# Designs tried in a protein design run: peptides against a protein of PDB entry 4LZF. Part 161

Target 1, 155 residues: chain A of PDB entry 4LZF
Amino acid sequence: GGRLVVFPNGTRKELSADGQTVKVMFFNGDVKHTMPDQRVIYYYAEAQTTHITYPDGMEVLQFPNNQTEKHFPDGRKEITFPDQTVKTLHPDGREESVLTDGTIIQLNPDGSKVIQFNTGQREIHTADFKRREYPDGTVKTVYSDGRQETQYPTG

## One batch from the design tools (peptide; made by RFdiffusion4, then SolubleMPNN)

Design b2_p30_5_s4 (from b2_p30_5, 17 letters changed)
Fold by OpenDDE base, seed 1:
Structure b2_p30_5_s4 (fold): chain B 155 residues (1-155), chain A 30 residues (1-30)
Amino acid sequence: as target 1 above (155 residues)
Amino acid sequence: SMEAEREKLIKEMKERLKELEKELAEEEAL
């Protein structure tokens, strides 16, 4: 059988019979569960948040509002918001949001922004212009100087 | 921002855990 140790401060430590599973129940209600596969499951009682750490450095956070975050070993973060929007934060500073309707919003390190609409239209924002690209090949550009240009598809 | 507040919360949770783990280590050393 397993064993249970109760410490003077109220923290409890439970060990499995094989010694491969360890459950620490801290006096404040937080829980640390070490699994045989070396993943560690934390529960932060006050925040009602679950935090899983993996041996490869992957971390997963589950918040009480149903937000989930994946922290990858390469520094990338993937956030699933309660509304099911998925935002990816890349180590180079690029951010990408995928909305539930399929729209993709990209924020680039150079400050440019690209919106790929679910209709197939694309909007590009730079310091110099805003450009709308249409599925038929039409491109409309509004430059920072106020000039407007429309490029029509060639037949 | 909401993201900054979240990062702050995560940091606080991790710091609290480290403190609890240190206290446990001290108890186990007795």
Scores: peptide ipSAE 0.322, ipTM 0.854, DockQ to the pose 0.824
Fold by OpenDDE base, seed 3:
Structure b2_p30_5_s4 (fold): chain B 155 residues (1-155), chain A 30 residues (1-30)
Amino acid sequence: as target 1 above (155 residues)
Amino acid sequence: SMEAEREKLIKEMKERLKELEKELAEEEAL
């Protein structure tokens, strides 16, 4: 019930019997699948990369090294690296990395950095200081001028 | 950077797709 068209340039187009799925096999080896839900699955043969586009503007890229990238309609990007670290790039320039051990690293547009350790400690880096916050409520700050301050939980 | 190279690759792949789709449309119009 399906239809196969072979064009003079070598490109092949296959339509499903219901007409809802279209598969184009281009002469260069690339493949384009249009699905009933209007998502498009494109395979780039040379790069061995799968690219999925969704009607809402979402894009997903799967690279041969097991890296996956999600490109959201709002401009946010989420990268899953081969080591399973997940990095999110926000439209405002903020970057957030979630490591496999649960550590979260945040880079802010102003150059400040926040590390949330899996131990429950938090470290804040600014141009003016490094600050370590401990689970017991102790806060230690080392300022750029060399001054050190310790704030204890009781005062 | 690695990210810039990746973005370049993505752009090139998308441009190639547009060319292939154009050629297909021309073939279908014959």
Scores: peptide ipSAE 0.323, ipTM 0.855, DockQ to the pose 0.849
Fold by OpenDDE base, seed 4:
Structure b2_p30_5_s4 (fold): chain B 155 residues (1-155), chain A 30 residues (1-30)
Amino acid sequence: as target 1 above (155 residues)
Amino acid sequence: SMEAEREKLIKEMKERLKELEKELAEEEAL
């Protein structure tokens, strides 16, 4: 069978019979599971947060408010908010949010912003203008100086 | 910001884990 070690500080360590699974119950209420596949499942008792680390460097955090974060080995972070919006933070500084309605919002390192609406319209924000592209090919641009321009589709 | 606070929390949690693991290692060495 497995074994249980109880340390003087109150921490408890349970080992499976094969020694491949280790459960540490820290004196503060935190719990650490080391699994045979080398993933570690840590539960932060005070924060009520689950933290999973994988051998490849992937980390998954599950917060009590149902927010989930994935930290990828490449430095990318994916945040699933309680409302199920998914935000991806890329190592290059690009941020992308996918809303539940299908809208995609991209923030670029240069400060530009692109919104791909679920309607097929796209909006581009730059330092110089805000541009709306319509599925029919119409493009409306509002420049920072207040000028407005409409480009109509050909045909 | 909210995100900054979250990052702070994550950092604190990870730091606490390191402390707990250190304490456990010390206990195991006794």
Scores: peptide ipSAE 0.324, ipTM 0.854, DockQ to the pose 0.883
Fold by OpenDDE base, seed 2:
Parts: structure tokens; C-alpha cells; sequence
Structure b2_p30_5_s4 (fold): chain B 155 residues (1-155), chain A 30 residues (1-30)
């Protein structure tokens, strides 16, 4: 069978019979589960936050407000907000948000912004212009100098 | 920023875990 060890500081350690699962209940209320697959599940009692670490270096954080963060080994972070919007922060500095309606908002390291609307329209923001691309092939551009250009689709 | 505050919280939680694990290791070494 398993065993329970109680330490003088109040921390408790529960070992499975096969030794493959370890549960540590720290004196402060935090809990650490070491699983057979080397995944570690840590519960921060004060913050009511679950933190999972994987042997490949991935980390998953689950906050009490239903926000979830995935920290990938390559440095990418994926945040699922309570409203189910998913924001990805890429190592190159690019940020991408996917809204629940399917709209995608991309922020580029150079400060440019691209919005892919759920309607099929695309909007591009740069220092020099704002451009709207329509599903029919029409493209409207407003330049920073106030000039406007419309490109019509080939019929 | 909210992200900076969250990163700070995460860092603090990880540091706390490290301390608790160190204390446990010390207890187990006795």
C-alpha cells in the first residue's frame, strides 16, 4: 500500500504503493502532485491557481477567474481569457488574438496591425496607411497624408 | 500592465514553491 509521511513542519507527503505518484501537502495549504508521466500539478492555495509543469518545459496556469495560460518551451505564450478570447504572444514579438466570433487581430513587432474580420474583410494598419480589403476584391486605402485610393476587382 | 502584474504573480508563486521544496528537502535530509 501507499504511505503517508508527516514532517515536523506540518508538511505531509503521500506516496503511492508503486512510488509513481507523490502528493505533497505543504503546511501553507499548497499541494504538489508528481505524476507517473513526470507532469507536476501544483496548487497555490492563496492564489487558488493551478500550475502544471511538463517534462518538455511546457507550463499551464489556471487562474480562479477561468483564465488559462500556456507557456510553451519555445517562449510562446497562449492566454485564454474568461470570455474565451485566445491571445498568443510569439517569441518574435508578434501578438495574435482570436475572438469568439472568429475575428483575428494581429499586432506586429513593427507596430502594424492586421484585422481579419469574420465577414471576410481584412484591415491593415501601418504607419503610412490604413487599408481595407473586401471579399469582392475591392481594396480601399487611406494614406497618412490624407490621400485615398480604391482598387477595384477585375470582373 | 496587467500582463506585467500577472508575470510578477507567477514569479512570486514559483519562488514560493522553490522555498517550500527547499524546506521539504531539508526536512527529508534529517
Amino acid sequence: as target 1 above (155 residues)
Amino acid sequence: SMEAEREKLIKEMKERLKELEKELAEEEAL
Scores: peptide ipSAE 0.318, ipTM 0.852, DockQ to the pose 0.919

Design b2_p30_6_s1 (from b2_p30_6, 12 letters changed)
Fold by OpenDDE base, seed 4:
Structure b2_p30_6_s1 (fold): chain B 155 residues (1-155), chain A 30 residues (1-30)
Amino acid sequence: as target 1 above (155 residues)
Amino acid sequence: MEELRKEIEKRQQEMEELQEEHEEELKELE
């Protein structure tokens, strides 16, 4: 019950019977789907990339290298890298990377960085120092001036 | 078509930049 329109340039447009689904197959191999829920799915044939746009402003990108990106209406981005690390970019400038091994890297808006290792160690980076905190309570600090300090746990 | 190409090229560039940044993050963990 649908309709097919074939254009002279080779572009094809398929309409569902209810008219709520539209598929445009461009002459270059690109495909555009307009879905009943009003999401638009673009497939770029040459780039082998899928781009989904939602009515609320959400966007999803799927790249041929297996990177996927979610762009949220609030400006937040969630990137899943090919290695399956998930990185979240927040509108306030905060970033967080969660690795598959459990390591978490957090970048704060002030430029400081915290690495939570899967071993339970934590490293803190500031403009003034890099500090490594160990599960036993030992803290090692390397200051920007090259000075080093070790704080030992109290027994 | 040209507009779509430009958009996807931009997105691909951003993707590559993000990947590069991620690779740098991984190097710091080594």
Scores: peptide ipSAE 0.454, ipTM 0.891, DockQ to the pose 0.869
Fold by OpenDDE base, seed 5:
Structure b2_p30_6_s1 (fold): chain B 155 residues (1-155), chain A 30 residues (1-30)
Amino acid sequence: as target 1 above (155 residues)
Amino acid sequence: MEELRKEIEKRQQEMEELQEEHEEELKELE
């Protein structure tokens, strides 16, 4: 069978018979679980947070507010917020938020932002203007200097 | 143990910052 080691400080270490699984229950309530697939699961009792590390560098965080984060080895991060919005942070600086209603918010490395509304409208933010594009082809632009321009659809 | 605690505290802080950023992002949709 397995082994249980109890340390004087109250920490307990449980080893499987094959040695492939190791569970350390620290005196403070934290838990470290090493799995056969070499992933390590940390549970921080005070923070109520689970942190999983994988051999390839992948990390998964699960917070008590229901936020979850995936940190990929390439530097990409995928955050699922409590409201179930999924935000992806790309290594090149691009960010994308996908809301449950279908709205997509994109932040580009150049600082421009694009909002694709679930209604089919699109809003583009640049240093020089905010532009709203409507499904009928109308385009309204508000420039940073206060000028406004409306382009009407053809036909 | 202490180093691990510092790490998780950092991660919690980053989590909160991301949450705040997301909340601000939602306000822009109003």
Scores: peptide ipSAE 0.453, ipTM 0.891, DockQ to the pose 0.876
Fold by OpenDDE base, seed 2:
Structure b2_p30_6_s1 (fold): chain B 155 residues (1-155), chain A 30 residues (1-30)
Amino acid sequence: as target 1 above (155 residues)
Amino acid sequence: MEELRKEIEKRQQEMEELQEEHEEELKELE
């Protein structure tokens, strides 16, 4: 069997029989698990949030609103929002949101944005214009100076 | 304990900021 240490402040420390698992139950309700694989699982009772840290620097956060975040050692982040949209933040500054309906929103390092709608339309935002591309080949551009152009399908 | 509390509060704030940004993204689709 393992062993239990009870501290005067009410904190409890449980050790597995092999000593490879340690569970600390803090007096405030927080819990810290140290696992055999060296990952550490924190549960914050007041925040109802789980925070897992891995030896390689990976972190996983699980929030009470169902948002989940993965923080990769290379600086990349992957966020799953409550609506199940998955957003990836890349170290180079690129961001990509994938909605459950198939819509994709991409922010590029140069500040341009591309929205691929589930209707097959695509919208491109740059410093110079907003452009809407339609499935029939029509392209509408609104330039930053207010000028508008429509290119009709050809070919 | 105090340092852990500060850390989780920071993470919660970052979570809220990300959620707000996502909500703004959704508005652009309307």
Scores: peptide ipSAE 0.456, ipTM 0.891, DockQ to the pose 0.865
Fold by OpenDDE base, seed 3:
Structure b2_p30_6_s1 (fold): chain B 155 residues (1-155), chain A 30 residues (1-30)
Amino acid sequence: as target 1 above (155 residues)
Amino acid sequence: MEELRKEIEKRQQEMEELQEEHEEELKELE
């Protein structure tokens, strides 16, 4: 059978019969659960946060506000916000936010930003200009010097 | 225990920063 060890400080340690599962319940309410697959689940009682660490270095955080974070071994992070936007932070500095309405925001390593609206409009932000592209082929550009250009669709 | 507390506090701060950044991104869409 399993074993239960109760320490003088109130911490309890439960061991499965096979020794593959270890659950430590700390005196403050925190829990550390080591699973057979070697993932470790931390529950922080005061913060109401779950932190899972995997043997390959992956980490998953679950916050009480419904934000979830995945930290990949390669340095990539994937954040699911409470509004269900998924933001990916890439090791190369690229960031991408995908909203539930289909809007995509991309930040490039060079500092440029591209917003793909769910309407089919696209906005490009660079150091030199902001450009709006419309589904009909119209393109409006506002340059950093205040100059504006409009390109009309051919057809 | 103290180390675990410090770790989670750090993670919470990072979470809040990410949330603030996301809120700023949303404002740019308005």
Scores: peptide ipSAE 0.455, ipTM 0.891, DockQ to the pose 0.874

Design b2_p30_6_s2 (from b2_p30_6, 12 letters changed)
Fold by OpenDDE base, seed 5:
Structure b2_p30_6_s2 (fold): chain B 155 residues (1-155), chain A 30 residues (1-30)
Amino acid sequence: as target 1 above (155 residues)
Amino acid sequence: MEEERERIKKLKEEAEKLQKEHEEELEELK
């Protein structure tokens, strides 16, 4: 059978019979689970945050606002927001957000932004202009100096 | 344990910032 150890400060430690699963219930309300696969699940009571650490260095954070983050060993972060948008932060500074409606927002390291709308329209933001591309091939550009240009399809 | 709790607190603050930035991005789409 398992074993329960109760410490003088009120912390409780439960060990499975095989010793591979350990549950520590700290006096402050924190809970730590060590699993057979060596992942550690820690609940921080004050922050109301669950932190999972994997042996390969991956970390998963579950915040009380229903935001979940995966922190990969390569420095990439994958964030799932409460609205279920998934945002990926790449180590090179590139960011990508995928909305549930299919819209994709890309932020490039140079500061440019590309929005691929679910309608097939695409918008490009640079330091010099905002450009809207339409499915029919029409392209409208508004430059930072206020001038506007429209390119029409040639088909 | 205290050091890790502080780290988690910081990560939570950063997460809240990311949430705010995401909300701003959504408003820009309208």
Scores: peptide ipSAE 0.536, ipTM 0.919, DockQ to the pose 0.883
Fold by OpenDDE base, seed 4:
Structure b2_p30_6_s2 (fold): chain B 155 residues (1-155), chain A 30 residues (1-30)
Amino acid sequence: as target 1 above (155 residues)
Amino acid sequence: MEEERERIKKLKEEAEKLQKEHEEELEELK
């Protein structure tokens, strides 16, 4: 059996029999778990948010809207949205969203964007144009000045 | 604990912003 300590303010501390797991239930509804693997799980009652910290500096956030974020020690963030899209934010400013349908959206540090559609089409966004590339080799470009051009495949 | 609660609050606000941006990205695909 573990040990339970109840403090005058209503905070409760539960220790496992082996002492490797500690659960603190704060008077405000917050909960802190210290696990044998040294991860710490915080539940913030007001924010309804779970925050897990790992010894290596990794953090995991679980928000009440079902968004989950992994914050890596290198500064990278991986966000899983409620729709299960996974977006990766890289320290260099590059972003990548992977949708459940297989569509991939890439944002480059220079502001350009590339969309890889699940159909095999690709769309490239730059400051100067939006370009759609088709599997057959056709390329359609709409320039910022309104000009449009189509490049047809050879053969 | 209060400082960390405020940090979490900020992270939640940022998460909401990210969600909005994601919705905008999805809209552009239509």
Scores: peptide ipSAE 0.542, ipTM 0.920, DockQ to the pose 0.879
Fold by OpenDDE base, seed 3:
Structure b2_p30_6_s2 (fold): chain B 155 residues (1-155), chain A 30 residues (1-30)
Amino acid sequence: as target 1 above (155 residues)
Amino acid sequence: MEEERERIKKLKEEAEKLQKEHEEELEELK
Protein backbone atom coordinates (compact mmCIF):
# COMPACT_ATOMS: atom_id res chain seq x y z
CA GLY B 1 0.00 0.00 0.00
CA GLY B 2 0.81 3.66 -0.09
CA ARG B 3 2.24 5.70 2.71
CA LEU B 4 0.89 8.78 4.46
CA VAL B 5 3.19 11.01 6.42
CA VAL B 6 1.72 13.74 8.59
CA PHE B 7 4.11 16.43 9.69
CA PRO B 8 3.80 18.47 12.88
CA ASN B 9 2.95 21.62 10.91
CA GLY B 10 -0.09 19.92 9.37
CA THR B 11 1.46 19.18 5.98
CA ARG B 12 0.57 15.76 4.64
CA LYS B 13 2.59 13.70 2.20
CA GLU B 14 1.12 10.75 0.34
CA LEU B 15 3.36 8.27 -1.42
CA SER B 16 1.94 5.78 -3.87
CA ALA B 17 2.68 2.11 -3.35
CA ASP B 18 4.98 2.07 -6.37
CA GLY B 19 6.68 5.27 -5.25
CA GLN B 20 5.95 6.91 -8.61
CA THR B 21 3.47 9.49 -7.36
CA VAL B 22 3.93 11.92 -4.52
CA LYS B 23 1.20 14.21 -3.27
CA VAL B 24 1.97 16.91 -0.75
CA MET B 25 -0.87 18.81 0.84
CA PHE B 26 0.64 21.81 2.54
CA PHE B 27 -0.76 23.42 5.65
CA ASN B 28 -1.58 26.57 3.65
CA GLY B 29 -3.83 24.69 1.23
CA ASP B 30 -1.29 24.31 -1.55
CA VAL B 31 -1.10 20.93 -3.25
CA LYS B 32 1.89 19.48 -5.06
CA HIS B 33 1.78 16.36 -7.22
CA THR B 34 4.88 14.72 -8.61
CA MET B 35 3.78 12.38 -11.36
CA PRO B 36 5.38 9.24 -12.83
CA ASP B 37 6.33 11.21 -15.94
CA GLN B 38 8.17 13.65 -13.64
CA ARG B 39 5.86 16.54 -14.32
CA VAL B 40 5.05 18.53 -11.22
CA ILE B 41 1.56 19.88 -10.71
CA TYR B 42 1.37 22.60 -8.12
CA TYR B 43 -1.85 24.22 -7.00
CA TYR B 44 -1.41 27.55 -5.26
CA ALA B 45 -4.38 28.00 -2.99
CA GLU B 46 -4.06 31.74 -2.42
CA ALA B 47 -3.71 32.50 -6.14
CA GLN B 48 -6.10 29.68 -7.11
CA THR B 49 -3.60 28.90 -9.85
CA THR B 50 -2.37 25.58 -11.16
CA HIS B 51 1.22 25.44 -12.34
CA ILE B 52 2.52 22.41 -14.21
CA THR B 53 6.22 22.02 -14.91
CA TYR B 54 7.60 19.42 -17.28
CA PRO B 55 11.09 17.92 -17.38
CA ASP B 56 11.73 19.48 -20.80
CA GLY B 57 11.15 22.96 -19.38
CA MET B 58 7.56 23.36 -20.56
CA GLU B 59 5.27 25.15 -18.11
CA VAL B 60 1.50 25.31 -18.08
CA LEU B 61 -0.45 27.82 -16.04
CA GLN B 62 -4.16 27.65 -15.35
CA PHE B 63 -5.59 30.80 -13.82
CA PRO B 64 -8.89 31.18 -11.99
CA ASN B 65 -10.29 33.40 -14.76
CA ASN B 66 -10.13 30.37 -17.09
CA GLN B 67 -7.04 31.64 -18.88
CA THR B 68 -4.45 28.99 -19.73
CA GLU B 69 -0.86 29.70 -20.69
CA LYS B 70 1.76 27.42 -22.16
CA HIS B 71 5.32 28.63 -21.72
CA PHE B 72 7.58 26.75 -24.09
CA PRO B 73 11.29 26.15 -23.50
CA ASP B 74 12.15 28.21 -26.59
CA GLY B 75 10.52 31.28 -25.06
CA ARG B 76 7.28 31.07 -27.00
CA LYS B 77 4.06 31.56 -25.06
CA GLU B 78 0.63 30.35 -26.05
CA ILE B 79 -2.27 31.97 -24.23
CA THR B 80 -5.80 30.65 -24.39
CA PHE B 81 -8.14 33.35 -23.16
CA PRO B 82 -11.52 32.72 -21.53
CA ASP B 83 -13.21 33.46 -24.88
CA GLN B 84 -11.01 30.72 -26.39
CA THR B 85 -8.91 33.11 -28.44
CA VAL B 86 -5.44 31.65 -28.81
CA LYS B 87 -2.63 34.17 -28.73
CA THR B 88 0.92 33.16 -29.53
CA LEU B 89 3.82 35.32 -28.41
CA HIS B 90 6.98 34.51 -30.31
CA PRO B 91 10.50 35.19 -29.03
CA ASP B 92 11.18 37.43 -32.03
CA GLY B 93 8.37 39.75 -30.92
CA ARG B 94 5.77 38.53 -33.39
CA GLU B 95 2.30 37.96 -31.97
CA GLU B 96 -0.67 36.17 -33.44
CA SER B 97 -4.21 35.97 -32.10
CA VAL B 98 -6.65 33.50 -33.57
CA LEU B 99 -10.25 34.18 -32.62
CA THR B 100 -12.95 31.52 -32.61
CA ASP B 101 -14.79 33.31 -35.44
CA GLY B 102 -11.76 32.86 -37.69
CA THR B 103 -10.36 36.37 -37.34
CA ILE B 104 -6.58 36.46 -37.15
CA ILE B 105 -4.62 39.37 -35.71
CA GLN B 106 -0.91 39.49 -36.39
CA LEU B 107 1.46 41.94 -34.76
CA ASN B 108 4.88 42.17 -36.33
CA PRO B 109 8.10 43.11 -34.55
CA ASP B 110 8.19 46.39 -36.45
CA GLY B 111 4.85 47.35 -34.93
CA SER B 112 2.76 46.75 -38.03
CA LYS B 113 -0.50 44.89 -37.60
CA VAL B 114 -2.47 42.72 -39.98
CA ILE B 115 -6.05 41.71 -39.35
CA GLN B 116 -7.53 38.91 -41.41
CA PHE B 117 -11.27 39.16 -40.97
CA ASN B 118 -13.48 36.12 -41.31
CA THR B 119 -15.30 38.00 -44.09
CA GLY B 120 -12.21 37.83 -46.27
CA GLN B 121 -11.34 41.46 -45.69
CA ARG B 122 -7.84 42.30 -44.58
CA GLU B 123 -6.67 45.37 -42.74
CA ILE B 124 -3.05 46.43 -42.57
CA HIS B 125 -1.81 48.93 -40.01
CA THR B 126 1.56 50.60 -40.39
CA ALA B 127 3.15 53.78 -39.14
CA ASP B 128 2.27 55.36 -42.49
CA PHE B 129 -1.21 54.09 -43.24
CA LYS B 130 -4.21 51.95 -42.49
CA ARG B 131 -5.28 49.87 -45.47
CA ARG B 132 -8.43 47.83 -45.96
CA GLU B 133 -8.52 45.17 -48.65
CA TYR B 134 -11.89 43.83 -49.73
CA PRO B 135 -12.71 40.47 -51.30
CA ASP B 136 -13.86 42.15 -54.51
CA GLY B 137 -10.42 43.66 -54.98
CA THR B 138 -11.19 47.13 -53.68
CA VAL B 139 -8.43 48.60 -51.56
CA LYS B 140 -8.89 51.65 -49.36
CA THR B 141 -5.93 53.37 -47.79
CA VAL B 142 -5.94 56.11 -45.19
CA TYR B 143 -2.52 57.63 -44.79
CA SER B 144 -1.22 59.16 -41.58
CA ASP B 145 -1.14 62.57 -43.25
CA GLY B 146 -4.88 62.39 -43.90
CA ARG B 147 -4.77 61.41 -47.56
CA GLN B 148 -7.18 58.77 -48.72
CA GLU B 149 -6.83 56.48 -51.69
CA THR B 150 -9.25 54.00 -53.21
CA GLN B 151 -8.14 51.40 -55.70
CA TYR B 152 -11.00 49.81 -57.57
CA PRO B 153 -11.10 46.21 -58.76
CA THR B 154 -10.35 45.38 -62.36
CA GLY B 155 -11.83 42.72 -64.66
CA MET A 1 8.10 28.33 -1.48
CA GLU A 2 7.44 31.97 -0.68
CA GLU A 3 9.56 33.01 -3.64
CA GLU A 4 7.61 30.72 -5.94
CA ARG A 5 4.31 32.04 -4.61
CA GLU A 6 5.47 35.55 -5.43
CA ARG A 7 6.45 34.39 -8.91
CA ILE A 8 3.00 32.93 -9.45
CA LYS A 9 1.42 36.11 -8.12
CA LYS A 10 3.38 38.10 -10.67
CA LEU A 11 2.44 35.70 -13.46
CA LYS A 12 -1.19 36.06 -12.48
CA GLU A 13 -0.92 39.84 -12.60
CA GLU A 14 0.69 39.58 -16.03
CA ALA A 15 -2.08 37.25 -17.15
CA GLU A 16 -4.70 39.76 -16.03
CA LYS A 17 -2.87 42.44 -17.99
CA LEU A 18 -2.87 40.24 -21.09
CA GLN A 19 -6.58 39.68 -20.66
CA LYS A 20 -7.19 43.41 -20.47
CA GLU A 21 -5.08 44.01 -23.56
CA HIS A 22 -7.01 41.30 -25.38
CA GLU A 23 -10.30 42.95 -24.48
CA GLU A 24 -8.97 46.22 -25.83
CA GLU A 25 -7.97 44.54 -29.09
CA LEU A 26 -11.44 43.06 -29.41
CA GLU A 27 -12.94 46.49 -28.91
CA GLU A 28 -10.84 47.80 -31.77
CA LEU A 29 -12.42 45.22 -34.08
CA LYS A 30 -15.91 46.68 -33.54
Scores: peptide ipSAE 0.545, ipTM 0.920, DockQ to the pose 0.906
Fold by OpenDDE base, seed 2:
Structure b2_p30_6_s2 (fold): chain B 155 residues (1-155), chain A 30 residues (1-30)
Amino acid sequence: as target 1 above (155 residues)
Amino acid sequence: MEEERERIKKLKEEAEKLQKEHEEELEELK
C-alpha cells in the first residue's frame, strides 16, 4: 500500500503504492505533486499560484486572478486572460492577442500595431500614423502631425 | 524552495502587469 510520513515540522509526505506518485504537503501550506509522467505540480500557498513543470521544460502557471500562462522552452509565452483572450508573446518581441469575438491585435517588434476587428475593419498604428481600413475600401489616415487623409473606394 | 517562491512571486507580479496592459488594450478598442 501507500505510505504516509509525517515529519516533526508538520510536513507530510504521501507515496503511492507503486511509488510513482509523491505528494508533499509542507508545513507552510505548499503542496508538491510528482506525477508518473515526471511533471511536477507545485501549489504555492502564499501566492495562491499553481506551477506545473514538465520534463521538456514546459511550464504552466495558474494565478489566483484566473490567468493561465504557458511558458515554452523556446521562450514563447501563451497567456489566457480571465476574459479568455489568448495572448502570445514571442521571443523576438512580437505579440498577438486573439479575443473571443475574433478581434486580433498584433504588436510588432518595431512598435507598430495592427488590429483586425471582427467587423472586417483594420487599424494600423505606426510612429507616423494611425490608419483605419474599412470593408468598403475607404481608408482614413491620421498622421502624427495632425494631418488627416481619407481615401475613398474606386467606384 | 525559497528561491522558487521568489521566482513565482515575480512571475505573479508580471502576470498582474500583463493583465493591466490587456485591460488598457481593450479600452482602446472601444
Scores: peptide ipSAE 0.543, ipTM 0.920, DockQ to the pose 0.863

Design b2_p30_6_s3 (from b2_p30_6, 16 letters changed)
Fold by OpenDDE base, seed 5:
Structure b2_p30_6_s3 (fold): chain B 155 residues (1-155), chain A 30 residues (1-30)
Amino acid sequence: as target 1 above (155 residues)
Amino acid sequence: MKKLKEEIKKKKKEMEELLKEHKRELEELK
């Protein structure tokens, strides 16, 4: 059978019979689970946050506002916001947000931004202009100096 | 114990900044 150790400070430690699972219930309400696969699940009572650490360096955070984050060993982060938008932060500085309606927002390392709307329209933001591309081939550009250009489809 | 608590506090702050940024991005779509 398992074993229960009770410490003078009120912390309790439960050990499985095989020793592969350890549950520590701290006096402050925190809970730490060490699993057979060596992942550690830590619940922070005050922050109401769950932090899972994997042996390969993967980390998962679950926050009380329903935001979840995956921190990959390669430096990539995947964030699921409360509205269920999924944002990926890449190690090269590229960011990509995928909204539930299908809209995709991409931030490039050079600072440019591309929005792919679910309507098929695309908007490109650079230091020099904002450009809107329409499904019919029309392109409207507003330059930083205020001038505007419209390019019409030639088909 | 104390070090872990400070670490999670930092992570929570970072989470809040990410959320703030996301909300700003959504407003720019309007």
Scores: peptide ipSAE 0.476, ipTM 0.894, DockQ to the pose 0.887
Fold by OpenDDE base, seed 2:
Parts: C-alpha cells; sequence; structure tokens
Structure b2_p30_6_s3 (fold): chain B 155 residues (1-155), chain A 30 residues (1-30)
C-alpha cells in the first residue's frame, strides 16, 4: 500500500502504492505534489500561488489575483490577466495583447506599437509619429515635432 | 523549501510588473 511519513516538525510525505505520486505537505502549508506524468505542482501557502512544472520545461503559474501564466521552454510567455486579456511575450521582443472586446495591441522589437481597435480604427506608434487610421480612409498623423497631418479619403 | 520560496517571490514580483504594464496599456486606449 501507500506510505505516510510524518516528521517531527509536522511535515508529511505521502507516497502512493505504485510510487508514482508523491505529496509533501510542509509544516508551513506549502505542498509539493509529484504526479505520474512527472509534472510537479507546487503550492506556496504564503503567496497563495500554484506553480506547475513539466518535464519539457513548461511552467504554469496561478496567482491569487487570478492572473495565470504559461512559461514555454522556448522562452515565450502567455499571460492571462485578471480581466482575461491574453498577452504573449515572444523571445524576440514582440508582444501581443488580445483584449476580450477584440482590441489587439502589438509591440514590435523596434519599439513601434500597433493598436487594432474593435471599432475598426488602427493606431500606429513609432519613434517619429502616432498615426490613426479610420475605417472611412481618413488618416491622422501627429509627428514627434508636434506637426499634425490629416489625409482625407479619396472617392 | 527556502529556495523555492524565494523563487516564487520573484515570480510574483514579475507578475505584478506585468499587470502594472497591462493597466497602463489599457489607460492609453481610453
Amino acid sequence: as target 1 above (155 residues)
Amino acid sequence: MKKLKEEIKKKKKEMEELLKEHKRELEELK
């Protein structure tokens, strides 16, 4: 059968009969659970955070504010914020946020940013300007020197 | 246990920074 070891400090270690599951319940409330699929689930009581590690290097974090993160072995991170926005951080520096309303924010490695609004408007931020593109074809540009330009749609 | 506690503390701090940045981005949309 399974085995339970109780240490003098209050820490408990449970081993399943098949030996494939190990649960360590530390005296401070932390828990380490090793599963048959070799994932390890850490629960940190003080931080109220769950940290799952996988053999392939994947990590999943669940924070008490309802933020969840996936840390991929290639360095990519996928964050689901409490408002359910999903943000992807790429190793090359690219970032993309997808809001629940359909708005998409993209940050490029060069620092430029593109916002695709759910209204169909698009805003482009560069070192030189901010540009707003409207569905009717109007384009408004505010340059870094303060100059403003409006291009009106043709036909 | 002690080392793991410090690691999660760091991860929580990083999480908070990400959230702060996200909130700032949302304000820019208004």
Scores: peptide ipSAE 0.477, ipTM 0.894, DockQ to the pose 0.865
Fold by OpenDDE base, seed 1:
Structure b2_p30_6_s3 (fold): chain B 155 residues (1-155), chain A 30 residues (1-30)
Amino acid sequence: as target 1 above (155 residues)
Amino acid sequence: MKKLKEEIKKKKKEMEELLKEHKRELEELK
């Protein structure tokens, strides 16, 4: 059971018998679902994008290029790119990208960057230097003034 | 309808910017 309302502009509204589910099919092809849990699923036909909004302020975007985004109420964003990299944007400006190969890229609010390679090597970028740390304990630093330093592992 | 259309346009633009930046970051790894 339920009911269907057809508006003069061609928009259609379907209501479940219990009234907990509402489906609006707009004349432009957009579709809006209001679910019993009060989340709203909006499909933009032209953009082929799905936008889900939750009552707590959470938002989920699903784009046609296979990118998905979660926008949290606290301002944090979690992006899953088409290549399946997951990037987290924190409200404090910190960013973290986790690649499928295990590489992790961290961007700090001060602009420094840390790359943790899947090989175990780590690269640190600061305003003053670029540093490469190797699994054997060797550390190579190139300073902004052009000076280079190598630290060798200890036994 | 118009407001909603503009909203998705903005979100799509932001999505593309994020993707562009991500691709740049990947290139820097090479």
Scores: peptide ipSAE 0.485, ipTM 0.895, DockQ to the pose 0.893
Fold by OpenDDE base, seed 4:
Structure b2_p30_6_s3 (fold): chain B 155 residues (1-155), chain A 30 residues (1-30)
Amino acid sequence: as target 1 above (155 residues)
Amino acid sequence: MKKLKEEIKKKKKEMEELLKEHKRELEELK
């Protein structure tokens, strides 16, 4: 059978029979699980936040507002917001948000932005202009100097 | 214990900043 150790301060430590699972219940309500696969699960009672660390450096955070984050060893982060938008932050500075309605927002390292609307329209933001591309081939551009132009599809 | 508490506070702050930025991005879609 497993073992239970109770410390004078109220902290409790449970060990599985095989010793592969360790659960520490701290006096403050925090909990630490060490699992057979060597992942460590921290629960912070006050923050109501779960933090999982993996041997390879992967981290997973689960916040009480239902935001979850995956922090990959390569520096990439994947955030699932409470509204279920998934945002990926890449080490090279690229960002991508995928909304539940299918809209995709991409931020490039140079600061340019591309929005792929679920309607099939696309909007491109650069330092010089905002451009809206329509499925029919029409392109509307508003330049930073206030000039506007419309490019009509051929045919 | 103290160290871990501070670490999670930092992560929570970072989470809040990400959420704030996300909300801003959503507003720009309107």
Scores: peptide ipSAE 0.481, ipTM 0.895, DockQ to the pose 0.882

